# Peptides against a protein of PDB entry 7SID: the designs that were tried, part 77

Target 1, 151 residues: chain A of PDB entry 7SID
Amino acid sequence: LHMYLMLLKELPGEEYPLPMEDVLELLKPLSNVCSLYRRDQDVCKTILNHVLHVVKNLGQSNMDSENTRDAQGQFLTVIGAFWHLTKERKYIFSVRMALVNCLKTLLEADPYSKWAILNVMGKDFPVNEVFTQFLADNHHQVRMLAAESIN

## One batch from the design tools (peptide; made by RFdiffusion4, then SolubleMPNN)

Design b2_p20_2_s1 (from b2_p20_2, 9 letters changed)
Fold by OpenDDE base, seed 5:
Structure b2_p20_2_s1 (fold): chain B 151 residues (1-151), chain A 20 residues (1-20)
Amino acid sequence: as target 1 above (151 residues)
Amino acid sequence: MEFEEERKKKQQEIYEKLLS
């Protein structure tokens, strides 16, 4: 876990995007890690903070690429699971803050949710619609973060 | 898309694993 988290943390920024093939390699173990530690608030927060680099890479890639669609799908599946567990009140505010930042970054890359769509229980939820729900979050910091992202 | 169905199946498997 530590090695993988360090790898995610040290990913290059937007100025030096990774090849999509490398992004796919990074995403392969992500679901396994998330599955094992989904009940650990600190690990989940760390993962969500580190995968922000992945979102930035996805937003700069060729949207018509098969690898891009594959990477987007795998990533959004993980985000969808975190959102689902959030709806079940499984996560404290700090984890929700990290999730909102992920959603914010997705919306910056895809403001109209053309590809940023969460599939949960067989239903599609555009990220822009999902994002508005955090405006009514029980924690004031989460509401503030969501609000400043929209305006 | 050529691999859309296969991709959807893969995503579903990941989703189920995450929430198991």
Scores: peptide ipSAE 0.309, ipTM 0.805, DockQ to the pose 0.765
Fold by OpenDDE base, seed 2:
Structure b2_p20_2_s1 (fold): chain B 151 residues (1-151), chain A 20 residues (1-20)
Amino acid sequence: as target 1 above (151 residues)
Amino acid sequence: MEFEEERKKKQQEIYEKLLS
């Protein structure tokens, strides 16, 4: 876990976007890690914070390739799972804030949710629609974080 | 699209694993 998290943390990000093939390789173990630690609030928060680099890489991709679609799909599956568990009230506010930051970054990359769509329980949810729900979050800091992204 | 069904299947498996 720690080695993988360190790898995610040290991704180059916006300055040096990774080839999509490399992004795919990084995404492969992500679902396993998330599944194993989905009940650990601190680990989930850390994962969500670190995968921001992945979002940035996905957003900078100029290639509409099979690998891009694959990477987007795999990543969105993970985000969708976190959102689903959030709807089931499984996560404390700090994890939800990290998720909001991920959604915010996705919207920056795809403002109209052309590809940023969460599929949860067989139903599609555009990230822009998902994001607006956090404006009514029970925790004030989550609402504030969501609200600052509107303007 | 090419490989779309395979991708969707893989994504579904990931989703189910995450929520198992």
Scores: peptide ipSAE 0.316, ipTM 0.807, DockQ to the pose 0.769; fails the geometry check
Fold by OpenDDE base, seed 1:
Structure b2_p20_2_s1 (fold): chain B 151 residues (1-151), chain A 20 residues (1-20)
Amino acid sequence: as target 1 above (151 residues)
Amino acid sequence: MEFEEERKKKQQEIYEKLLS
């Protein structure tokens, strides 16, 4: 776990995007790690903070390819699961804040949610619509973070 | 789209695994 998290942390920024093939390789163990540690708030927070680099890479492809769509889909599946568990009140505010930052970054890359769509329980939820729900979060810091992202 | 159905199936499996 720690080695994987370290790898995610050290990914390059959006100015130096990874090849999509490399992104796919990084995403392969992500779902397994998230599944194994979904009940650990600290690990989930760390994962969400580190996958921000992945989001930046996904939005910097400059072309639509099968690998891009695959990577986007796999990543959005993970984010969708975190959001689903958030809706079920499984995560504390600090984890929700990390999730909001992920959603914010997704919206920066895809403001109109052309590809940034969460599929949860067989239904599609555009990230721009999902994001606005955090404006009504029970925790004031989460609401503030969401509001700052819109303003 | 090519492999869309297979991709969706894979994503569903990932989703179910995450929430199991």
Scores: peptide ipSAE 0.310, ipTM 0.805, DockQ to the pose 0.757
Fold by OpenDDE base, seed 4:
Structure b2_p20_2_s1 (fold): chain B 151 residues (1-151), chain A 20 residues (1-20)
Amino acid sequence: as target 1 above (151 residues)
Amino acid sequence: MEFEEERKKKQQEIYEKLLS
């Protein structure tokens, strides 16, 4: 886990995007790691913070290839699961903060949710609609973070 | 998309694994 998290942390940002093929390779073990540690708040927070670089890579892609769609799909599946568990009140505010940051980054890359759509329980939820729900979060810091994205 | 259904199936499997 530590080695994988370290790798994610050291990923280049949007200024130096990785090839989509490399992004896919990095995403492959992500779901397994998330599944194994989904009950660990600190690990989930760390994962969400580190995958911000993945979002930036996905958003800066100038090629609508099969690999891009695959990478976007795999990533959104993970985010959707975190959102689902958030709705079930499984995560504390600090994890929700990290999730909001991911959603914020997605909205910056795709403000109209053309591709940023979460599929949860067989239903599609555009990230822009999902994001607005955090404006009514029970924790003031989460609300403030969400509001900053709109203002 | 040509491989959309296959991708959706894979994503569904990942989703189910995450929530198992």
Scores: peptide ipSAE 0.311, ipTM 0.805, DockQ to the pose 0.750

Design b2_p20_2_s2 (from b2_p20_2, 10 letters changed)
Fold by OpenDDE base, seed 5:
Structure b2_p20_2_s2 (fold): chain B 151 residues (1-151), chain A 20 residues (1-20)
Amino acid sequence: as target 1 above (151 residues)
Amino acid sequence: SAFEEEREKKAQEIYEKLLS
């Protein structure tokens, strides 16, 4: 786990995007890791913080390529699962803040939710619509983080 | 398209695994 998390952390930012093939290789174990540790708040927070680099890479790639669509799909599926469990109140505020940062980064890359759409139980939820719910989060720090991203 | 259908199927499998 720690080695995998370290690899995610070492992903380059927006200025130095990785080849999409490398991004896909790093995404392969992600669903398994998230499933195994979905009840561990600290691990989930760490995962969400590290996958921010994946979103930055997705925004710099050729959006028309098959590999880009595949990477987007795999990533959005994981985010959708975290969103679903958040709706079921399974995560503490610090994990929700990490999720909001992921959604904020997605909106920076796709402000009109052209591709940033979460599919949960067969239904589509655009990230811009999902994001608005965090403006009414029960925790003040989550509300403030969501609000500052809108301004 | 066939690609979209396969992508949807794969996404559903990952989603179910995450929530299992």
Scores: peptide ipSAE 0.136, ipTM 0.697, DockQ to the pose 0.776
Fold by OpenDDE base, seed 1:
Structure b2_p20_2_s2 (fold): chain B 151 residues (1-151), chain A 20 residues (1-20)
Amino acid sequence: as target 1 above (151 residues)
Amino acid sequence: SAFEEEREKKAQEIYEKLLS
C-alpha cells in the first residue's frame, strides 16, 4: 500500500501529463487497493487526495482515444464507489472533502459532464449533479468547500 | 459498440469488487 500511495503521490500534475498507457497501468491496482481499505478512513482520504493527479492527467489527454475512454471508465468506477459509500454514510467529513476536491477537479476538466458520469448500480449520475448534492452535506465544512468551488 | 459494452462489463465487475 505505502509503495503504491507513494507512486500516486509522485505523479506529474496538469502541467506534465502522463501518457494514457501509463495512467492505465496505475489504475489497474487502484480498485483492489480501494476495496481492501474501504473501511480505513485515513487510507481512503489519502487515496482520494493522490488520485487528484490522475484527474488532472485525464483532463489533458486526447479524449478521442480508446485508452482515454478506458482510463476514464476505470477511474469513474472507483469514484462512483466512493460516492456510493458516501451516500451510505460510510465516510467521515474529511473523506467527503477529499472526494469533493476530486469532483471539483473533474468539473474543471469537464464542466458539462460529457464524460464525467458516475455509473452506480446501473444508473448514470453526471458529476455536476453529484457535486451539487454536497451543497447540502450534513457537515458545515463540506458544504462550504462545495460552495466555494462553485464561486 | 463492442468496446463500450466490454468497458461497461468491466466497470460493473470493478464496482462489485469494490463494494464486496
Scores: peptide ipSAE 0.152, ipTM 0.703, DockQ to the pose 0.835
Fold by OpenDDE base, seed 3:
Structure b2_p20_2_s2 (fold): chain B 151 residues (1-151), chain A 20 residues (1-20)
Amino acid sequence: as target 1 above (151 residues)
Amino acid sequence: SAFEEEREKKAQEIYEKLLS
């Protein structure tokens, strides 16, 4: 886990996007790591903070690539799971803050949710619609963070 | 399409693993 988290932390930002092939390789173990540590709030927060780099890379990619669609699908599945568990009140505010940041970055890349759609239990949820739900979050800091994206 | 169906199946498998 430590080695994987360090790799995610050292990923370049939006200014230097990674090849989509590299993004796919980084996403492959992500679901396993998230599954193993889904009950660890600190690990989940750290993962969500570090995968922001992946979101930035996905936003700069060629949408016509099969690898891009594959990467988007794998990533959105993980985000969808975190969102689902959030709705089940499984995560503390700090984890929800990190999730909101991921969703904000997705909306910056895809403001109309053309590809940024969460599929949870066979149902589609556009990120722009999902995001508005955090405006009513129980924690004031989460609401404030979500509200920043509206301005 | 076949591609979309395969992607959906893979996503479902990942999702189920995450929530297991």
Scores: peptide ipSAE 0.115, ipTM 0.686, DockQ to the pose 0.765
Fold by OpenDDE base, seed 4:
Structure b2_p20_2_s2 (fold): chain B 151 residues (1-151), chain A 20 residues (1-20)
Amino acid sequence: as target 1 above (151 residues)
Amino acid sequence: SAFEEEREKKAQEIYEKLLS
């Protein structure tokens, strides 16, 4: 886990995007890690903070490529799971803030949610629609972060 | 498309694993 998290931390941003093949390799173990530690708030927060770099890489890629769609799908599935557990009140505010940052970054890359769509329990939820719900979050810092993301 | 259907199947499998 530690080595994986360090690897995610060292990912380059928008200025130096990784090849999509490398992104896929990094995403491959992500679902397993998230599954194993889904009840660990600190690990979840750390993961969400580090995968921000993945979103930046995805935003720089051609969305028509198979690898890009695959990477987007895998990533959005993980985000959808975090969203689902958030709806079930499983995460503290700091984890929700990290999730909002991920959603914010997604919206910066895809403001109209053309590809940023969460599939949860067989239903599609555009990220822009999901994001607005955090404006009504129970924690004031989450609401503030969400509001800042809109402006 | 066939690709989208396969992606959805994979996503569902991952989702179920995450929430198991």
Scores: peptide ipSAE 0.146, ipTM 0.708, DockQ to the pose 0.750

Design b2_p20_2_s3 (from b2_p20_2, 8 letters changed)
Fold by OpenDDE base, seed 5:
Structure b2_p20_2_s3 (fold): chain B 151 residues (1-151), chain A 20 residues (1-20)
Amino acid sequence: as target 1 above (151 residues)
Amino acid sequence: MEFEKERKEREKEIYEKLLS
């Protein structure tokens, strides 16, 4: 876990985007790690904070490539699971803050949710639609973060 | 898409693994 989290933390940003093939390799262990530690608030927060680098890489890639669609799909599946568990009130505010930041970064890359769509229990939810729900979050800091991203 | 079906199946497996 620690080695993987360290790798995610040190990923290059927008200035030096990774090839999509490398992004796919990084995404392979992600679902396994998230599955094992889904009940650990601190680990989930850390994961969500570190995968922001992945989002930035996904947003500037060729939308027409199969690898891009594959990477986007795998990533959004993980985010969708975090969203699902959030709706079930499984996560404290700090984890929700990290999730909002992920959604914010997705919206910066895809403002109209053309590809940023979460599939939860067989239903599609555009990220821009999901994001507005955090404006009514129970925690004031989450509401503030969401509001700052919208305006 | 050529690999749409396979991709959706992989995503479903990931989702079920995460929430099982």
Scores: peptide ipSAE 0.428, ipTM 0.866, DockQ to the pose 0.774
Fold by OpenDDE base, seed 4:
Structure b2_p20_2_s3 (fold): chain B 151 residues (1-151), chain A 20 residues (1-20)
Amino acid sequence: as target 1 above (151 residues)
Amino acid sequence: MEFEKERKEREKEIYEKLLS
């Protein structure tokens, strides 16, 4: 886990995006890690903080390629699961903060949620609609972060 | 899309694993 998290942390930013094929390879273990540690708040927070680099890579790539669609789908599946568990009150505010940052980054890359759509329980939820729900979060810091993100 | 069916199936498997 530690080595994988370090790898995610050291991913290059928007200025030097990775090939989408490499992004796909990095995403493969992600679902397993998230599944194993879904009940660990600190690990979930760390994962969500580190996958911000993945979003930046996704937003800078050719959106019409099959690999891009595959990477987007796998990533959004993970984010959708975190959001679903958030709706079930499984995560404390610090994890929700990290999730909001992920959603913010997604909106920066896709303001109109053309591809940033969460599929939860067989239903599609555009990230722009999902994001607005955090404006009414029970924790003031989450609301403030969400409010700052739309400005 | 050409491989949309397969992709969605993979996403479904990932989702089910995450929420199992």
Scores: peptide ipSAE 0.421, ipTM 0.863, DockQ to the pose 0.814
Fold by OpenDDE base, seed 2:
Formats: C-alpha cells, structure tokens, sequence
Structure b2_p20_2_s3 (fold): chain B 151 residues (1-151), chain A 20 residues (1-20)
C-alpha cells in the first residue's frame, strides 16, 4: 500500500503527462487497494487525494483511443464505487471532500460530462449531476467546497 | 466498438469487487 500510494503521489504534473498505457498500468492495482481499504477512512482520503494526478492525466489526453476509453472506464468505475458508498453514508466528511475534489477535477477536464459518467448499480450518472448533489451535503465544509466550484 | 464488451466486463468485475 505505502509504495503504491507513494507512486501515485509522485506522478508527473500537467507539464509531463504520462502515456495512457502507463496510466492503465497504474490503474490495475487501484481497485484492489480500494477494495481492501474501503473501510479505512484515512486510506480512502489519501487514495482520493492522490488519484487527482490520474484525473489530470486522463484529461490531458487528446486522443480518443481504446486505451483512453479503457483508462477512463476503469477510473470512473472506482470513483463510482466511492460515490455509491458515499450515498450509503459510509464515509466521513473528509473523504467526501476528497471525492468532491476528484469530481471537480473531472469537470475541469470534461465540463459537459461527455465521458465523465459514473455507472452505479447499472445506471449512468453524469459527473456534473453527481457533483451538484454535494451542494446539499450535510456537512458545511463539503457544501462550501462544492459551491466554490460553481462560481 | 472493438473491445467494448471486454472493457465493460472488466469494469463490472472492478465494481463488484469494490462493493463486495
């Protein structure tokens, strides 16, 4: 876990985006890690904070290829699972804050949710639709974080 | 698309694993 989290943390920024093939390799263990630690709030928060780099890399891709669709799909599946568990009230506000930041970053890359769509329980939810729900979050800091992204 | 079926199956497996 520690080594993987360190790897995610040290991903290159927007100036040097990773090839999509490399992103796919990084995504392979992500679901396993998330599954193992889904009940650990601190680990989940850390994961969500670090995968922001993945989101940025996904958004930097100008090529609509099979690898891009694959990477987007795998990543969005993970985010969708976190969203699902959030709706089931499994996560404290700090984890939800991290999730909102992920959604915000996705919207920056895909403002109209053309590809940023969460499939949860067999249904599609555009990220922009999901994001607006956090405007009504029970925790004031989550609402504020969501609200500042609108204006 | 060419690999859409396989991709969706992988996504399904990931989703089920995460929520198991």
Amino acid sequence: as target 1 above (151 residues)
Amino acid sequence: MEFEKERKEREKEIYEKLLS
Scores: peptide ipSAE 0.421, ipTM 0.863, DockQ to the pose 0.837
Fold by OpenDDE base, seed 1:
Structure b2_p20_2_s3 (fold): chain B 151 residues (1-151), chain A 20 residues (1-20)
Amino acid sequence: as target 1 above (151 residues)
Amino acid sequence: MEFEKERKEREKEIYEKLLS
């Protein structure tokens, strides 16, 4: 786990994006790690903080390729699961803060949610619509973070 | 879209595994 988290943490920024093939390789163990540690709030927060680099890589791609769509889909599936568990009140505010930051980064890459769409329980939810729900979060810091991202 | 069906199936499997 720690080695994988370190790898995610040290990914290059959007100025020097990874090849999409490399992003796909990094995404392969992500769902497994998230599944194993979904009940660990600290690990989930760390994962969400580190996958911000993945979002930047996905958004930097100007090529509409099959690999890009595959990577986006796999990543969004994981984010969708975190959001689903959030709606089920499984995560404390600090994890929700990290999730909001992920959604914010997705919106920066895709402001109109052309590809940033969460599929949860067979239904599609554009990230821009999902993001606005955090304006009504029960925790004031989450609401403030969401509001700061919009205003 | 090419391989859309297969991709969606993989995503479904990931989702089910993560929330199992």
Scores: peptide ipSAE 0.425, ipTM 0.866, DockQ to the pose 0.751

Design b2_p20_2_s4 (from b2_p20_2, 11 letters changed)
Fold by OpenDDE base, seed 5:
Structure b2_p20_2_s4 (fold): chain B 151 residues (1-151), chain A 20 residues (1-20)
Amino acid sequence: as target 1 above (151 residues)
Amino acid sequence: SSFEEKRKEEEEKIYELLLS
């Protein structure tokens, strides 16, 4: 786990995008890691913080590329799962903060949710619609972070 | 397309795995 998290942490940002093929390789273990540690708040927070780099890379790629669509799909599936579990009140505020930051970054890359759409249980939820729910979060810091993203 | 269909199936499986 530690080695994988370090690899995610070292992923370059927008100024130095990785080839999408490399992004895909990093995403392959992600779902399994998230599944295994879904009940560990600290690990989930760390994962969500590190995958911010993935979002930044996705935003600078050819959206018509098969690899880009594949990477987007795999990533959004994971985010959708975290969002679903958040709705089930499974995560503390610090994890929700990290999730909001991911959603914020997605909106920066795709303000109109053209590709940033969460599919949960066969239903589509555009990230811009999902994001508004955090404006009414029970924790004030989560609400503030969400509000700052809009302003 | 065949690719889109396969992708959706894979995503659904991953989602189920995360919630299992």
Scores: peptide ipSAE 0.103, ipTM 0.725, DockQ to the pose 0.904
Fold by OpenDDE base, seed 2:
Structure b2_p20_2_s4 (fold): chain B 151 residues (1-151), chain A 20 residues (1-20)
Amino acid sequence: as target 1 above (151 residues)
Amino acid sequence: SSFEEKRKEEEEKIYELLLS
């Protein structure tokens, strides 16, 4: 875990977007890591904070290649899983805030949810639709963060 | 198709995360 998180931490220091091939390599183990630590709130928060940079890289890509679609799909799979578990009330507010930040970044890259669509259990959920749900979150800080994102 | 296979793999990853 530590080594993987260190790799994710290298993204903030990048002065240029990572090649999509490198993004794919980073995403390959992500689902397994998230699954292994899905019950650890602090680890989940850390993962969500670090994958923000992956979202930024995906959003900066001007190429609509198969690799881009693949990377987007793999990333959205993970985000969808976190969102689903959030709906199942498995995560505390700090994890939800980290997730909201991810969703915010996705919306900045894809405001109309053309590709930012969460597929969970065979159903499609556009991120813009998912995001609005956090405006009604039980925790005031989550609501405030969500509200600030749409203003 | 290869596209269908990729979608299936994505679904399986979700299942692993949620149900394992």
Scores: peptide ipSAE 0.152, ipTM 0.763, DockQ to the pose 0.752
Fold by OpenDDE base, seed 1:
Structure b2_p20_2_s4 (fold): chain B 151 residues (1-151), chain A 20 residues (1-20)
Amino acid sequence: as target 1 above (151 residues)
Amino acid sequence: SSFEEKRKEEEEKIYELLLS
């Protein structure tokens, strides 16, 4: 876990995006890691904070490539899982805040949710629709963070 | 109890999704 998290942490920002092929390699174990530590709030928070770099890289790549679509799909699966478990009240506010940051970054990269669509339980949920739900979050800090994105 | 079971089922499906 530590080694993998370090790799995610050291991902370059939006200014210096990685080739999509490299992003895919980093995404491959992500689902497994998230699954293994799904009940660990601290690890989940850390993962969500680090995958912000992935979102930034995805937004800078050619969206028409097969690798881009693959990377987007793998990433969105993970985000969708976190969102679903959030709805099931499995995560505390600090984890939800990290998730909101991911969603904000996704909306910046894809404001019209052309590719940023969460498929959960066989249903599609555009990120813009998902994001609005956090404006009504039970925790005031989460609501404030979500509201800042639209101001 | 029925509602709890349904929630557990949904959670397991998400876990399966992560492992897919």
Scores: peptide ipSAE 0.085, ipTM 0.653, DockQ to the pose 0.051; fails the geometry check
Fold by OpenDDE base, seed 4:
Structure b2_p20_2_s4 (fold): chain B 151 residues (1-151), chain A 20 residues (1-20)
Amino acid sequence: as target 1 above (151 residues)
Amino acid sequence: SSFEEKRKEEEEKIYELLLS
């Protein structure tokens, strides 16, 4: 886990995106890791903070490529799972903050949710619609972060 | 309890979602 998290942390920024093939390789174990540690708030927070780099990379890629769609799908599945568990009140505010940051970054890359759509339990949820829910989050810092993202 | 069962079911669904 720690080695994987270190790899995620060291991802290059938006100005120097990784090849999509490399992004895919990094995403491959992500769902498993998230699943295994879904109950660990600290690990989830760390993962969500680190995968911000993935969103930045995805935003710089050709959205029409198969690899891009694959990467987007894998990433969005994970985000969708975190969102779903958030709705089930499974995550503390700090994890929700990290999730909002991910969603914010997604919206910056895809403001109209053309590809940023969460598929959870067979249903589609555009990220822009999902994001607005955090404006009413129970924790003030989450609400503030969400509000700052759209104002 | 019914409450515990619901939690287990939800966790299982999330597990399946992440692995699907």
Scores: peptide ipSAE 0.073, ipTM 0.642, DockQ to the pose 0.048

Design b2_p20_3_s1 (from b2_p20_3, 9 letters changed)
Fold by OpenDDE base, seed 1:
Structure b2_p20_3_s1 (fold): chain B 151 residues (1-151), chain A 20 residues (1-20)
Amino acid sequence: as target 1 above (151 residues)
Amino acid sequence: SEAEKRREELEEKIKRFLES
């Protein structure tokens, strides 16, 4: 876990993105890691903070590439899982804030949710729709963070 | 250039991780 989190932390941003093939390989174990530590708030927060780099990388690649679509799918599966557990009230506000930051970054890369669509339990949820729900979050800091992204 | 070098180092780390 620690080695994996280190790799996520060191991912480059928009300036020098990794090849999509490398991103795909890095994403492969992510779902399993998230599943194993889904109830560990600190680990979840750390993961969400680090995957911000993945979003930035995805936005800099050829969006028409098969590998890009695959990477997007793998990433969105993870985000969808976090979203689902958030809806089930499994995460504290600090984890939700980290998720909002991820969603904010996704919206920056895909403002119209062309590809940023979460599929949860067979239903599609565009990220812009999901993001809007955080404007009504029970925690004031989460609401504030969500609101600031609109301005 | 420095960022590119760090990227290359990261790629190597990824390879090592995947092979472990």
Scores: peptide ipSAE 0.057, ipTM 0.647, DockQ to the pose 0.032
Fold by OpenDDE base, seed 5:
Order: C-alpha cells, then structure tokens, then sequence
Structure b2_p20_3_s1 (fold): chain B 151 residues (1-151), chain A 20 residues (1-20)
C-alpha cells in the first residue's frame, strides 16, 4: 500500500503530464486498494488527496482516445464509491473535504459534466449535481470549500 | 528540464512496481 500511494503522490501536474498509458496502468489497482481500506478514514483521505494528480493528467489528454476514456471510467468508479459511502455517512469531514477537492478539480476540467458522471448502483449522477449537495454538508468547512467553486 | 527528469524517473518506478 505504501509504495502504491507514493507512486500516486509523485504524479506530475498539468505542465508535464504522464502518458495516459502510464496513468491507466497506475489506476488498475486503485479500486482494489480502495475496497480493502474503505473503512480506514486516514487511508481514504490519503488516496483522495493523491488522486488529484490523476484528474490533472486526465484534463491534459485527448478525451476522444480509448485510453483516456478507460482511465476516466476507472477513476469515476472509485469516486462513485466514495460518494456512495459519503451518502451513507461513513466518512468524517476531513475525508469529505478531500472528496470535494476531487470533485472541484473534475468540474474545472469538465464544467458541464460531459464525461464526469458517477454511476452508482446503476444510476447516473453528474458531478455538477453531486457537488451541489456538499453546499448543504453538516460541517461548515465542507460547505465553505464547496462554495469556493461557485463564488 | 528537472521536471521532465522527475517524470521519467516516476515512469521507471511505475514500471518496476508493476513488474514486481
């Protein structure tokens, strides 16, 4: 786990993005890792903070490529799982903060949720619609973070 | 550049990780 998280942490930003093929390979174990540690708040927070680099890489890629679509799908599956567990009130505010940051980054890359759509339990949830729910979060810092993207 | 060098190093780490 530690080695994998370090790899995620070291992903470059938008200036020098990794080839999508490398991003795709790095994403393959992610769903399994998230599944194993879904109840560990610290690990979940760390994962969510590190996957921000993935979103930045995706935003610099050709969205029409097969590898990009595949990477988007794998990433959105993970985010959808975190969103689902958030709705079940399984995560503390710091984890929700990290999730909001991921969603904000997604909206920067895809403001109209053309590809940023979460599929949870067979239903589609555009990220822009999901994001608005955090404006009513029980924790003030989560609400404030969510509001920064709108105001 | 230094950033490009770091990217290349990361690619090698990813490769080693996937092969281990």
Amino acid sequence: as target 1 above (151 residues)
Amino acid sequence: SEAEKRREELEEKIKRFLES
Scores: peptide ipSAE 0.052, ipTM 0.646, DockQ to the pose 0.031
Fold by OpenDDE base, seed 3:
Structure b2_p20_3_s1 (fold): chain B 151 residues (1-151), chain A 20 residues (1-20)
Amino acid sequence: as target 1 above (151 residues)
Amino acid sequence: SEAEKRREELEEKIKRFLES
């Protein structure tokens, strides 16, 4: 786990995107890692903070590429799982803050949620629709962070 | 460049991780 988290931490930003093949390799174990540690708030927060670079990498790639769509699918599966558990009130505010940052970055790359759609238990939820729900979050810092992204 | 060097180092780390 520690080694994997270190790799995620070292991902480059949007100015120097990784080849999509490398992104895919990093995403392969991510779902399993998230599942195993879904109850560990600190690990979840760390993962969400580090995968911000994945969103930035995806935004710099060709949307029509098969590899890009594959990477998007794997990434959105993870984000969808975190959102689902958030709806079940499983995460503290600091984890929700990290999730909002991920959603914010997704909206910057895809303002109309053309591809940024979360599929949870067979139902589709556009990220722009999901994001607005955090405007009514119970924690003031989460609401504030969400509100900053509206303008 | 420095960016290219960092990318190469990361790719090597990824390789080691995947082979572990």
Scores: peptide ipSAE 0.049, ipTM 0.635, DockQ to the pose 0.032
Fold by OpenDDE base, seed 2:
Structure b2_p20_3_s1 (fold): chain B 151 residues (1-151), chain A 20 residues (1-20)
Amino acid sequence: as target 1 above (151 residues)
Amino acid sequence: SEAEKRREELEEKIKRFLES
C-alpha cells in the first residue's frame, strides 16, 4: 500500500502528463486497493488526495485511444465507489472533502460531463449532477468547498 | 530536459512496482 500510494503521489499534474499506457497500468490495482481499505478513513482520504494527479493526467489526454477510455473508465469506477459509500454515509467529512476535490478537478477537465460519468450499480451519474449534491452536505466545510468550486 | 528526466524516473518506478 505504501509503495503504491507513493507512486500515486509522484504522478505529475498537467505540466508533464505520463503516457496513458502508464496511467492505465497504474490504475489497474487501484480498485483492489480501495476495496481492501474502504473502511479505513485515513487511507481513503490519502488515496483520494493522491488520485488528483490521475485526474489531471486524464484531463490532458485525448479521447481517441482505447487506453484513454479504459483508464478513464477504471478511474471513474473508483470514484463511483467512493461516491456510493458517501451516499451511504460511510465516510467522515474529511474524506468527502477529498472526494469533492476530485470531482471539482473532473469538472474542470470535463465541465459538461461528456465522459466524467459515474456508473454505480448499473446507473449513470454525471459528475456535475453528483457534485451539486455536496452543496447540501451536512458538514459546513464540505458545503463551502463545493460552493467555492461553482463560483 | 529536467522534466523529461523526472518523467523517465517515475516511469521506471512504476515499472518496478508493477513487476513486484
Scores: peptide ipSAE 0.051, ipTM 0.643, DockQ to the pose 0.032

